Peptides against a protein of PDB entry 3OIQ. Designs and how they scored, part 58

Target 1, 212 residues: chain A of PDB entry 3OIQ
Amino acid sequence: KNRIFVSSSKDFEGYPSKAIVPVQFVALLTSIHLTETKCLLGFSNFERRGDQSQEDQYLIKLKFKDRGSERLARITISLLCQYFDIELPDLDSDSGASPTVILRDIHLERLCFSSCKALYVSKHGNYTLFLEDIKPLDLVSVISTISTKSTNSSKHSSSELISECDLNNSLVDIFNNLIEMNRDEKNRFKFVKLIHYDIELKKFVQDQQKVL

## One batch from the design tools (peptide; made by RFdiffusion4, then SolubleMPNN)

Design b1_p15_6_s4 (from b1_p15_6, 9 letters changed)
Fold by OpenDDE base, seed 4:
Structure b1_p15_6_s4 (fold): chain B 212 residues (1-212), chain A 15 residues (1-15)
Amino acid sequence: as target 1 above (212 residues)
Amino acid sequence: SSLIKKEEELEKLLE
């Protein structure tokens, strides 16, 4: 089955009530929920949804059924947090209690762009997204990618490669949504409150604001 | 295939 690029989590409303569909999306990491029994990652593109929370538009489940899958989940979380400079409690604590990690509103402090591959699994109209792969994206690389009008439509029609266009469009949409949030006085998101807010990001945001 | 087995395992996680 070909992997489907998803630009909005609303796309899943049109998905079959009983299916397994490989999907891919790009979004910001918004939450981490690691307990003794579950591991969930929340992602968002901050698409406007009225009064609904813009956090966790994509709720991704990591397999957490046995010690092997639990270990993989913990390693995944550790590596992601290390990549994004997210401080975690020591997950290797010799205390037989698996540490609980609950992080929310990650996007208020850090822009954690991530390319996710997942399995959409539905039954009776309910669905779950299971993580297959995650690639953290460097913010500088994201900015560079958006700024570089990649006219290179390399028509490599390999059914497995997500269109660079789809990725770029989604990244632009995310930034546009963040800019709107930043302009909204009621929104807690502010670029200047990001820990990694620098001259490059400032300039990029200023330039992007002129187009909106 | 390993994929089918994985899919079946995932379906069981939805139940």
Scores: peptide ipSAE 0.140, ipTM 0.785, DockQ to the pose 0.067
Fold by OpenDDE base, seed 1:
Structure b1_p15_6_s4 (fold): chain B 212 residues (1-212), chain A 15 residues (1-15)
Amino acid sequence: as target 1 above (212 residues)
Amino acid sequence: SSLIKKEEELEKLLE
């Protein structure tokens, strides 16, 4: 079954009320919610949605039904946090209590670009996204990819048809949205407040601002 | 509040 690339979380409003659809998107990690019974990841492209919160536009559920799935979810969270340099409380506390992790507004401190594969599952007009795969993206690589007008249509084989163009367009859109947020005095997001704000990111943002 | 609401909606789908 062909995986559908999703550029906007609004696309799900047009999806069937009863379906199972494999999807893929790229977004920024905005929240982590790990409790004793649930594991959720929030993502956003920061598309303007009127007065609605721009966070958690994509809410993805990790399977958390048995010891095996719980362990996998915890490992996934740990690996993501290690990759993005997100501090977690020690999950190994000898107290048999499963550690609770609630992180919000991650994008205010770190740009955590992620390519997500998920299963859209709907019933009775409501839907859930289940995580199938996640690939964290390095910010330097994201910047380089956007900056290099990818004229190299590398003939990668036709079957993994997520157009390099779709990914690049989504990454550009995210940065444009972040630039708009950075210009808005009422918005809490500021590039200069990112922990990893460096000369490269500064230059890239300045160059992108000239095009917008 | 938005996350909690979405979470509750998602749970009802798995039941």
Scores: peptide ipSAE 0.106, ipTM 0.756, DockQ to the pose 0.402
Fold by OpenDDE base, seed 5:
Structure b1_p15_6_s4 (fold): chain B 212 residues (1-212), chain A 15 residues (1-15)
Amino acid sequence: as target 1 above (212 residues)
Amino acid sequence: SSLIKKEEELEKLLE
């Protein structure tokens, strides 16, 4: 089955009530929820959805069925947090209690761009997204991609390659949404409050703000 | 949390 690129979490409203569909999207990591019984990752493109919370538009479940899947989930979280410099409580505490991690509003401190592969699984009109793969994206690389790929519509080949255009468009949309949030005085998101706010990001945001 | 509520709703519907 071909993997579908998803540009909006609203696309799932039109998906079959009973299906298994491989999907892929790019979004910002907004939350981590690890307990003894479950592991969830929240992502968002910050697409405007009226008065609804813009966080956790993509709720991705990691399999937590056995010790092996639990271990994989914990390792996945550890690696993501290490990549994004997210401080986790010591997951290695020898105390036989599985560490609980609840992080919210990650985007207020760090822009954690992630390319996610997931399985859309629906039953009776409800769905769950199960994580298949995750690739963290470097912010500098994201900025560079947006800045350079505005020109190269390279007609590269068929079915499995998510259109570089789809990825680029989604990244642009995310930044545009963040710029709008930054302009909104009621919104808690501000670029200047990001821990990694540097001259490069500042310049990029300023340049993008001129186009919007 | 908004996450927990959404998940609990989804889990109840998938069970």
Scores: peptide ipSAE 0.142, ipTM 0.780, DockQ to the pose 0.381
Fold by OpenDDE base, seed 2:
Structure b1_p15_6_s4 (fold): chain B 212 residues (1-212), chain A 15 residues (1-15)
Amino acid sequence: as target 1 above (212 residues)
Amino acid sequence: SSLIKKEEELEKLLE
């Protein structure tokens, strides 16, 4: 089955009531929920959805059915947090109690761009997304990709071409949404409050604001 | 809806 690129979490409203569909999207990590019995990741592109919270537009489950899947979930969370410099409580504590991790509003402190592959599974009109793969994206690389308008679509071979264009367009849309949030006085998101706010990000945001 | 509510709804789908 061909993997579908998803530009909006609203696309799932048009999906079949009973289906299994491989999907891919790019979004910002907004939440982590790890307990003894479950693991969830929240993502958002911050598309405007009226007065509803723009967080957790993509809620992704990690499989948590046996010791092997639980271990994989914990390792996945640890590696993501290490990549994004997110401080976690020690997950390796010999104390037989599995550590509970509940993080929210991650995007207020860190822009954690992630390319996600997931399995859409629906029953009776309701759906869940199961994580298949995740690739964290470096912010400098994201900025460079948007700025250079990669005309070099020519070289990479035909098969798993979720178009480089779809990824780039989604990254641009996310930044545009963040710029709008930053301009809104009621919105808690501000670029200057990001822990990693630097001269490069500042310049990029200023340049993008002139085009919007 | 809270992350918890969304989770509970999704758990019911796996049962």
Scores: peptide ipSAE 0.153, ipTM 0.783, DockQ to the pose 0.386

Design b1_p15_7_s1 (from b1_p15_7, 10 letters changed)
Fold by OpenDDE base, seed 2:
Structure b1_p15_7_s1 (fold): chain B 212 residues (1-212), chain A 15 residues (1-15)
Amino acid sequence: as target 1 above (212 residues)
Amino acid sequence: MVEEFLKNEEAIEEE
């Protein structure tokens, strides 16, 4: 089955009440929820949805049912946090209790761009998204990709026709949404409060603000 | 694989 690129989490409202659909999206990591029984990742593109929370627009489950899936989930969280310089509470508690990790509002301190592959699974009108694959994206690489009009459609015949255009459009939309949040005095998000706020990000934001 | 995945989700919606 071909994987569908998803530009909005509203697209799932139009999906079948009983289906399994492979999907892909790009979004910012907003939350991590790891307990003894569940592992969830929250993502957002910060699309405006009236008075609805702009956080956790994509809630992704990791399989967490047996010691093998639990171990894979914990390793996935550890590697993701290492890549984004996210401080985890010491997972090395010598207490035989599985460490609980609850992180929220990650986007207020760090822009954690992620390309996610997931399974949309629906039953009785409810749905769940299951993580299949996650690729963390480097912020410098994201900025360069948006700034360079990729006029080179390199015909890389990868058997998954996800348009390079769909990825680039979604990255631009995320930055535009962040710029609008930064301009709103009521919004907690500010680029200058990011731990990794540098001259390159500052220049990029200033250049994007002139086009909006 | 997919059917085992769906049967194992019925058990997660009941907790």
Scores: peptide ipSAE 0.026, ipTM 0.655, DockQ to the pose 0.080
Fold by OpenDDE base, seed 1:
Structure b1_p15_7_s1 (fold): chain B 212 residues (1-212), chain A 15 residues (1-15)
Amino acid sequence: as target 1 above (212 residues)
Amino acid sequence: MVEEFLKNEEAIEEE
């Protein structure tokens, strides 16, 4: 089955009430919820949804039902946190208590761009997104990709039908939404409050703000 | 939102 690129979490409202659909999206990591029994990742593109919270628009489950899936989930969380320089509480406590991690509002301190592959699984009109794969994206690479208007149609082989255009459009939309949030005095998000706010990101935001 | 997702999931995993 072809994987569907999803530009909005609202697209799932039109999805079949009983289906398994492979999907892909790009979004910012907003939350991590790891307990003894559950592992969830929250993502958002910060689309305006009225007065609702703009975080966790994509809730993604990691399988967490046996020792093997639990270990894989914990390793996945550790690797993501290492990549994005997110401080985890010491998972190595000799106390036989399974470490609990609850992080929220990650986007207020770090822009954690992620390309996610998931299974949309629906039943009786409800759905769950199961993580299949996650690729963290480097912010410098994201900025470079948006700044270089696609002049290289590199004819790279017809096997991944997710257009470079869909990824780029979604990355632009995320930045536009973040710029709007940064302009809103009521919004907690501010680029200058990001731990990794540098001259490159500052310049990029200033240049994007002139196009909006 | 997390709580609603978790309720929807219990309904998917019980079959």
Scores: peptide ipSAE 0.034, ipTM 0.726, DockQ to the pose 0.602
Fold by OpenDDE base, seed 5:
Structure b1_p15_7_s1 (fold): chain B 212 residues (1-212), chain A 15 residues (1-15)
Amino acid sequence: as target 1 above (212 residues)
Amino acid sequence: MVEEFLKNEEAIEEE
């Protein structure tokens, strides 16, 4: 089955009421919800949705049905948090209690770009997104990708059904949305409040702000 | 949002 690239979480409103569709998107990690019974990841591209929260526009479930899937979920969370330098409470506590992790508003401190592969599963018009794969993206690599690909629309890498254009467009859209949020005095998001706000990100944001 | 997702999910997994 061909994987569909999703540019907006609104696309799911038009999806079949009973389907299993492999999807892929790129978004920022906004939340982590790990309990004894469930593991959820929240992602957003920060599309404006009126009065709706701009966070958790993509809620992704990790399978959490047995000790093997639970362990895989915990390892996935640990590896993501290690990659993004997110401090977690010790998940390896010998106390036999599964640690509860509830992180929100991750994007206010860190830009955690992630390429996600998921299964859209719908029944009776309701849907769930199940994580199949996640690739964390390095911010410097994202910035470099946006900055360099404005000039090179001409190399087909002939093995992924996802246009290199779709990924780039979504990364640009995310940055544009963040720039708009940063300009809004009422919005909590500010680039200068990011822990990793450096000269490179500052320059990139300043240059993107001139194009908008 | 999370609560609504969890409710919709329970309905999908129980069927």
Scores: peptide ipSAE 0.033, ipTM 0.724, DockQ to the pose 0.608; fails the geometry check
Fold by OpenDDE base, seed 4:
Structure b1_p15_7_s1 (fold): chain B 212 residues (1-212), chain A 15 residues (1-15)
Amino acid sequence: as target 1 above (212 residues)
Amino acid sequence: MVEEFLKNEEAIEEE
């Protein structure tokens, strides 16, 4: 089955009420919910949805049914947090209690761009997204990708072009949404409050603000 | 939102 690129979590409203569809999207990590029984990752593109929370537009489950899947979930969380410099409590507590991690609003401190592959699974009109794969994206690489695609339409195969355009468009849309949030005095998001706010990100935001 | 998703999930995992 071909993997579908998803530009908006609203696309799932048009999906079959009983299906298994492999999907892919790019979004910012907004939340981590790890308990004794569940592991969830929240992601967002920060699309405007009226008065609805802009966090957790994509809620993804990690399988958490047995010690093997629990271990894989914990390793996935540890590796993501290590990659994004997110401080976690020690997940290896010798106390036999599975550590609980509840992080929200991650995007207020760090831009954690992630390319996610998931299974859309629907039953009775409800759906769940199950994580298949996650690739953290480096912010410098994201900025460079957006900045360079404005200048070079160079010939690669029609199937690779579609996925690369979709990825780039989604990354641009995320930045545009963040710029709008940054301009809103009521919005808690501010680029200058990001721990990793540097000269490169500052310049990129200033250049994108001139196009909007 | 999270709680509603979690309820929908139990119904998907029990089948």
Scores: peptide ipSAE 0.033, ipTM 0.725, DockQ to the pose 0.591; fails the geometry check

Design b1_p15_7_s2 (from b1_p15_7, 8 letters changed)
Fold by OpenDDE base, seed 3:
Structure b1_p15_7_s2 (fold): chain B 212 residues (1-212), chain A 15 residues (1-15)
Amino acid sequence: as target 1 above (212 residues)
Amino acid sequence: MVEKYLKNEEEIEKS
């Protein structure tokens, strides 16, 4: 079955009540919930949903069934946090207690762009997204990708891969949503409050704001 | 929102 690119978490409202569907999306990491019994990742593209919270629009489960899957989940979280420069509490505490990590509102401090592959699994109208693969995206590379594609409209490579266009459109949409949030005085998100806010990001945001 | 997904998940895993 071909993997479906998902541009909105609302797409899942139209999905079958009993299905297994391979999906892929790009979004910002918003939360991490690691306990002794579960591992969840929250993501968002910050699509406007009326008065609903724009956080955790994609809730992704990591398999946590046995010591092997638990170890894989913990390693995945560690590697993501290392990549995004997210401080984790010392997971190596000699106290024999399984490390608990509960992080929320990650997007308020860091833009953690991630390309996720997941399995949509539904039964009786309820669904869960299971993580299959995650690729963290570098912010400089994201900015570069958005900035360069305004000029090269010409090569449709018909590869069975999720179109490079879908990824880029979603990245643009995320930035546009963040710009709208930044303009809203009631919204907690502000680009200037990001730990990694630099001259490059500032310039990019200013240039995008002129087109919106 | 998270609680609804967790409940849905427990129902999916038990079924």
Scores: peptide ipSAE 0.023, ipTM 0.660, DockQ to the pose 0.685
Fold by OpenDDE base, seed 2:
Structure b1_p15_7_s2 (fold): chain B 212 residues (1-212), chain A 15 residues (1-15)
Amino acid sequence: as target 1 above (212 residues)
Amino acid sequence: MVEKYLKNEEEIEKS
């Protein structure tokens, strides 16, 4: 089955009540939940949903059923946090007890852009998204991708049926949503409060604000 | 692989 690009987590409301669908989306990492029995990653594109929370619009489960899957989940979290400079408690506690990690509102300190491949699995109208793959995206690369109107569809490998246009549109939408949140005095999100806020990000935001 | 996801009813909650 071909992988479907998802621009909104609302798309899943129209999905079959009993299906398995490979999906892909781009979003910001918003939460990490690692316990003894579960591993969850929260993502958001901050699409406006009325009075609903804009956090964790994509809740992704990692397999956590045996020591092998648990170890893979912990390694995945460790590598993501290392890439985004997220401080974690030492996951290698010699005490044999798996440390609990609960991080929320990651987007208030760091813009953690991620391209996610997941498996949508539904039964009786309820669904779960299972992580298949995750690619962290560098912020400088994201800014460059949006700023460079790549009219050049470079003939990159024919194997991913996902349009470069879908990725770029979703990245633009995320930044537009963040700009709106930054303008809202009631919203906790502010670009100037990001740990990695620099002259490049400042200039990019100012240039995007002139188009909105 | 597919059957293993469908059999675990407790894992298929609305996210």
Scores: peptide ipSAE 0.023, ipTM 0.651, DockQ to the pose 0.108
Fold by OpenDDE base, seed 4:
Structure b1_p15_7_s2 (fold): chain B 212 residues (1-212), chain A 15 residues (1-15)
Amino acid sequence: as target 1 above (212 residues)
Amino acid sequence: MVEKYLKNEEEIEKS
């Protein structure tokens, strides 16, 4: 089955009430929820949804039903947090207690761009997204990708192009949404409050703000 | 909102 690129989590409202659909999206990591029994990752593209929380628009479940899946989930979280410089409490506490990690609003401190592959599984009109693969994206690489493709619309190789255009459009949309949030005085998100706010990000945001 | 998704998960894992 071909993997479907998803640009909005609203697309799932039109999905079949009983289906298994491989999907892919790009979004910012917004939350991590690891308990003794569950592992969830929240992602968002910060699409405006009226009064609804813009966080956790994509709630992704990691399988957490046996020691093997639990270990994989813990390793996945550890690697993501290591990649994004997210401080975790020591997951290796000698106490034998499974460490609980509850992080929210990650996007307020770090822009954690992630390309996710998930399995949409629906039953009785409800759905769950199961993580199949996650690729963290480097912010510098994201900025460079957006900046360079604004100039090179000309190489038509049809099948690989759709996924790359969709990815770039989604990355642009995320930044546009963040710029709108940054302009809103009521919004807690501010680029200058990001731990990794540098001259490159500052310049990129300033240049994008001129196009909006 | 998270709670509504969490209730559906137990039904999906059991199927």
Scores: peptide ipSAE 0.024, ipTM 0.664, DockQ to the pose 0.573
Fold by OpenDDE base, seed 5:
Structure b1_p15_7_s2 (fold): chain B 212 residues (1-212), chain A 15 residues (1-15)
Amino acid sequence: as target 1 above (212 residues)
Amino acid sequence: MVEKYLKNEEEIEKS
């Protein structure tokens, strides 16, 4: 089956009540929930949803059924956190106790752009998203991609049905949503509070704010 | 929000 690019987690409300659908989306990492029994990643594109929390719009489960899947989940979390410079408690504690990691509101300190491949699995109208693959995206590369959007319609015939346009549109939408949040005095999100807030990000945000 | 997904997961994992 072809992988579907998902621009909104609301798209899942229209999905079949009993299906298995490979999906892909781009979003910001908002939460990590690793316990002895579960591993969940929260993502958001910060679409306005009325009174609903803008966090964890995509709740992604890592398989956590056996020692092999648990190890893979822990390695995945470790690698993501290393990439994004997120401090974790030592996951390798020789004490045999699986460390519990509960991180929330990650986007308030770091913009952790991620391209996720997941499996939508529904039964009786309920669904779960299972992580298949995750690619962390470098913020400088994201900024560059958005800024250069007008020039390289290079027909890279990548057999991936996901258009470069879909990715770029989602990245733009995320930044636009963050700009709106930054303008809202009641919103906790502020670009200037990001640990990695630099001159490049500042300039990019200022330039995007003029187009909106 | 996590709780709503957790109820759905126990039903999906058992299937």
Scores: peptide ipSAE 0.024, ipTM 0.664, DockQ to the pose 0.620

Design b1_p15_7_s3 (from b1_p15_7, 11 letters changed)
Fold by OpenDDE base, seed 5:
Structure b1_p15_7_s3 (fold): chain B 212 residues (1-212), chain A 15 residues (1-15)
Amino acid sequence: as target 1 above (212 residues)
Amino acid sequence: MVEKQLENDKKIEEF
């Protein structure tokens, strides 16, 4: 089955009440919920949804059914946190207890861009997104991608059914949504509060703000 | 949100 690129987590409201659909999206990591019994990742594109929370718009479940899947989930979390420089509470409890990690509002300190492959699984009108693959994206590479695509329609034949346009549009939409949040005095999100707020990100945000 | 997902998970965990 072809993988569907998803630009909005509202698209799932139109999906079949009984289906298995491979999907892909790009979003910011907003939360991590690792316990003894489950692993969840929250992602958002910060699309405005009226009074709904802009956090965790994509709630992704990692398989957590056996020791092998649990280990894979823990390794996935560790690698993501290492990549994004997210401090985990000491995973090295000599107590043999699986560490509990509950992180929220990650986007307030770090822009953790991620390309996610997931399975949409629906039953009885409810759905769950199961993680299949995750690729963390470097912020400099994201900024470069947005800045350079104004000039080069170079046909790279990628065997991935995701248009290079869908990825770019989704990254632009995320930045536009963050700019709107930054302009809102009531919103907790501010670019200047990001740990990685440098001259490059500052310049990029200032240049994007002139186009909006 | 996590609670709604937990309720969905109970219905889908047979997968």
Scores: peptide ipSAE 0.035, ipTM 0.748, DockQ to the pose 0.544
Fold by OpenDDE base, seed 2:
Structure b1_p15_7_s3 (fold): chain B 212 residues (1-212), chain A 15 residues (1-15)
Amino acid sequence: as target 1 above (212 residues)
Amino acid sequence: MVEKQLENDKKIEEF
């Protein structure tokens, strides 16, 4: 089955009540939940949903059923946190107890753009998203991708079943949603509170604000 | 939301 690009986590409300569907999306990492029995990653595009929380719109499960899957989940979290400069409590506690990691609101300090491949698995109208692959995206590369395509409809043939247009549109939508959150005085999100807030990000946000 | 997912997971554990 071809992988489906997902622009909104509302799309899953229209999905079959009993299916396995390979999906892909781009979103910001919002939470990490690692315990002795489960591993979950929260992601969001911050799509407005009335009074619903904009956090964890995509809740992704890592397989955590045996020592091999648990080790892979821990390594995946460690590598993701190393890439985004997220401080983890030492996962190497000599105490034989697997450390519990619960991080929330990651987007308030860091913009952790991620391209995720997952399996949508549904039974009896409920679904779970299982992680298949994750690619962290560099913020400078994201900004450059948005800025260069406002000027060039250049034909690049790449054999990935996902249009470069779907990825770019989703990245633009995420930034527009963050700009709206930044303008809302009641919203905790502010660009100036990001640890990596620099002159480049400031200029990009100011230029995007003139188009909205 | 995590609790609702944990409840859904118990219904899906055949995979």
Scores: peptide ipSAE 0.035, ipTM 0.748, DockQ to the pose 0.531
Fold by OpenDDE base, seed 4:
Structure b1_p15_7_s3 (fold): chain B 212 residues (1-212), chain A 15 residues (1-15)
Amino acid sequence: as target 1 above (212 residues)
Amino acid sequence: MVEKQLENDKKIEEF
């Protein structure tokens, strides 16, 4: 089955009530929920949804039903946190308990861009997104990718062009949404509060703000 | 909202 690019988590409202659909999206990591019994990753593109939280618009489940899947989930969390310089809370190693990680509002400190592949699995009108693959995206690479598309429509195959256009449009939409959040005095999100806020990100945000 | 998704998760973990 061809993998469907998803630009909005609202697209799932139109999906079949009983299906398995391979999907992909790009979003910011907003939460990590690792306990003894579950592993969830929250992602968002910060699409406006009225009074609904803009966090966790994509709630992605990692399989967590046996020692092998639990180990894979824990390794995935560790690698993501290491890649994004996310400090894991001290895992109480002395209790013999499985390490619990509950992080929220990650986007307030770090822009953790991630390309996700998931299985949409629906039953009885409810759905779950199961993680199949995750690729963390470097922020400098994201900024460069958005900035360069203003100048080069050059020649790759029609199937690769669609996926690359969809990815870049979603990255632009995320930045536009973050710019709107940054302008809102009531919104906790501010670019200047990001731990990695540098001259490059500052310049990019200032240049994007002139196009909006 | 998270709790209602978590209750749906128990029914889908059977797959």
Scores: peptide ipSAE 0.034, ipTM 0.741, DockQ to the pose 0.485
Fold by OpenDDE base, seed 3:
Structure b1_p15_7_s3 (fold): chain B 212 residues (1-212), chain A 15 residues (1-15)
Amino acid sequence: as target 1 above (212 residues)
Amino acid sequence: MVEKQLENDKKIEEF
């Protein structure tokens, strides 16, 4: 079965009540929930949903059923946090207790762009998204990708059936949504409050704001 | 939202 690119987490409301569907999306990491018994990642594209919270629009479960899957989940969290410069409490506490990590509102401090592959699994009208693969995206690379597509159709035939158009459209939509949140005085999100807010991001946001 | 998804997860954990 071909992997479906998902541009909105609302698309899952129209999905079959009993299915297994391989999906892919790009979104910002918004939360991490690691306990002794579960591992969840929250993501969002900040699509407007009326007065509903724009956080955790994609809730992704890591397999956490045995010591092997638990170890893989913990390693995945450690590598993601290392890539995004997210400070974790020392996972190596000699107390023999599995470390608990509960992070929320990550997008208020860091733009953690991630390309996710997941399995949509539904039973009796309920669904879960299981993580299959995650690729963290570098912010400079995201900015460059959005900026360069205004000028050159470069034919790179890469044999991964990700519509390079769908990925870029979703990255543009995320930035547009963040610009709208930044303009809203009631919204907690502000680009100037990001730990990594630099001259490049400032210039990019100012140039995108003139097109919107 | 998280609580409803967590309840859905418990019902699907047979996978």
Scores: peptide ipSAE 0.035, ipTM 0.748, DockQ to the pose 0.649

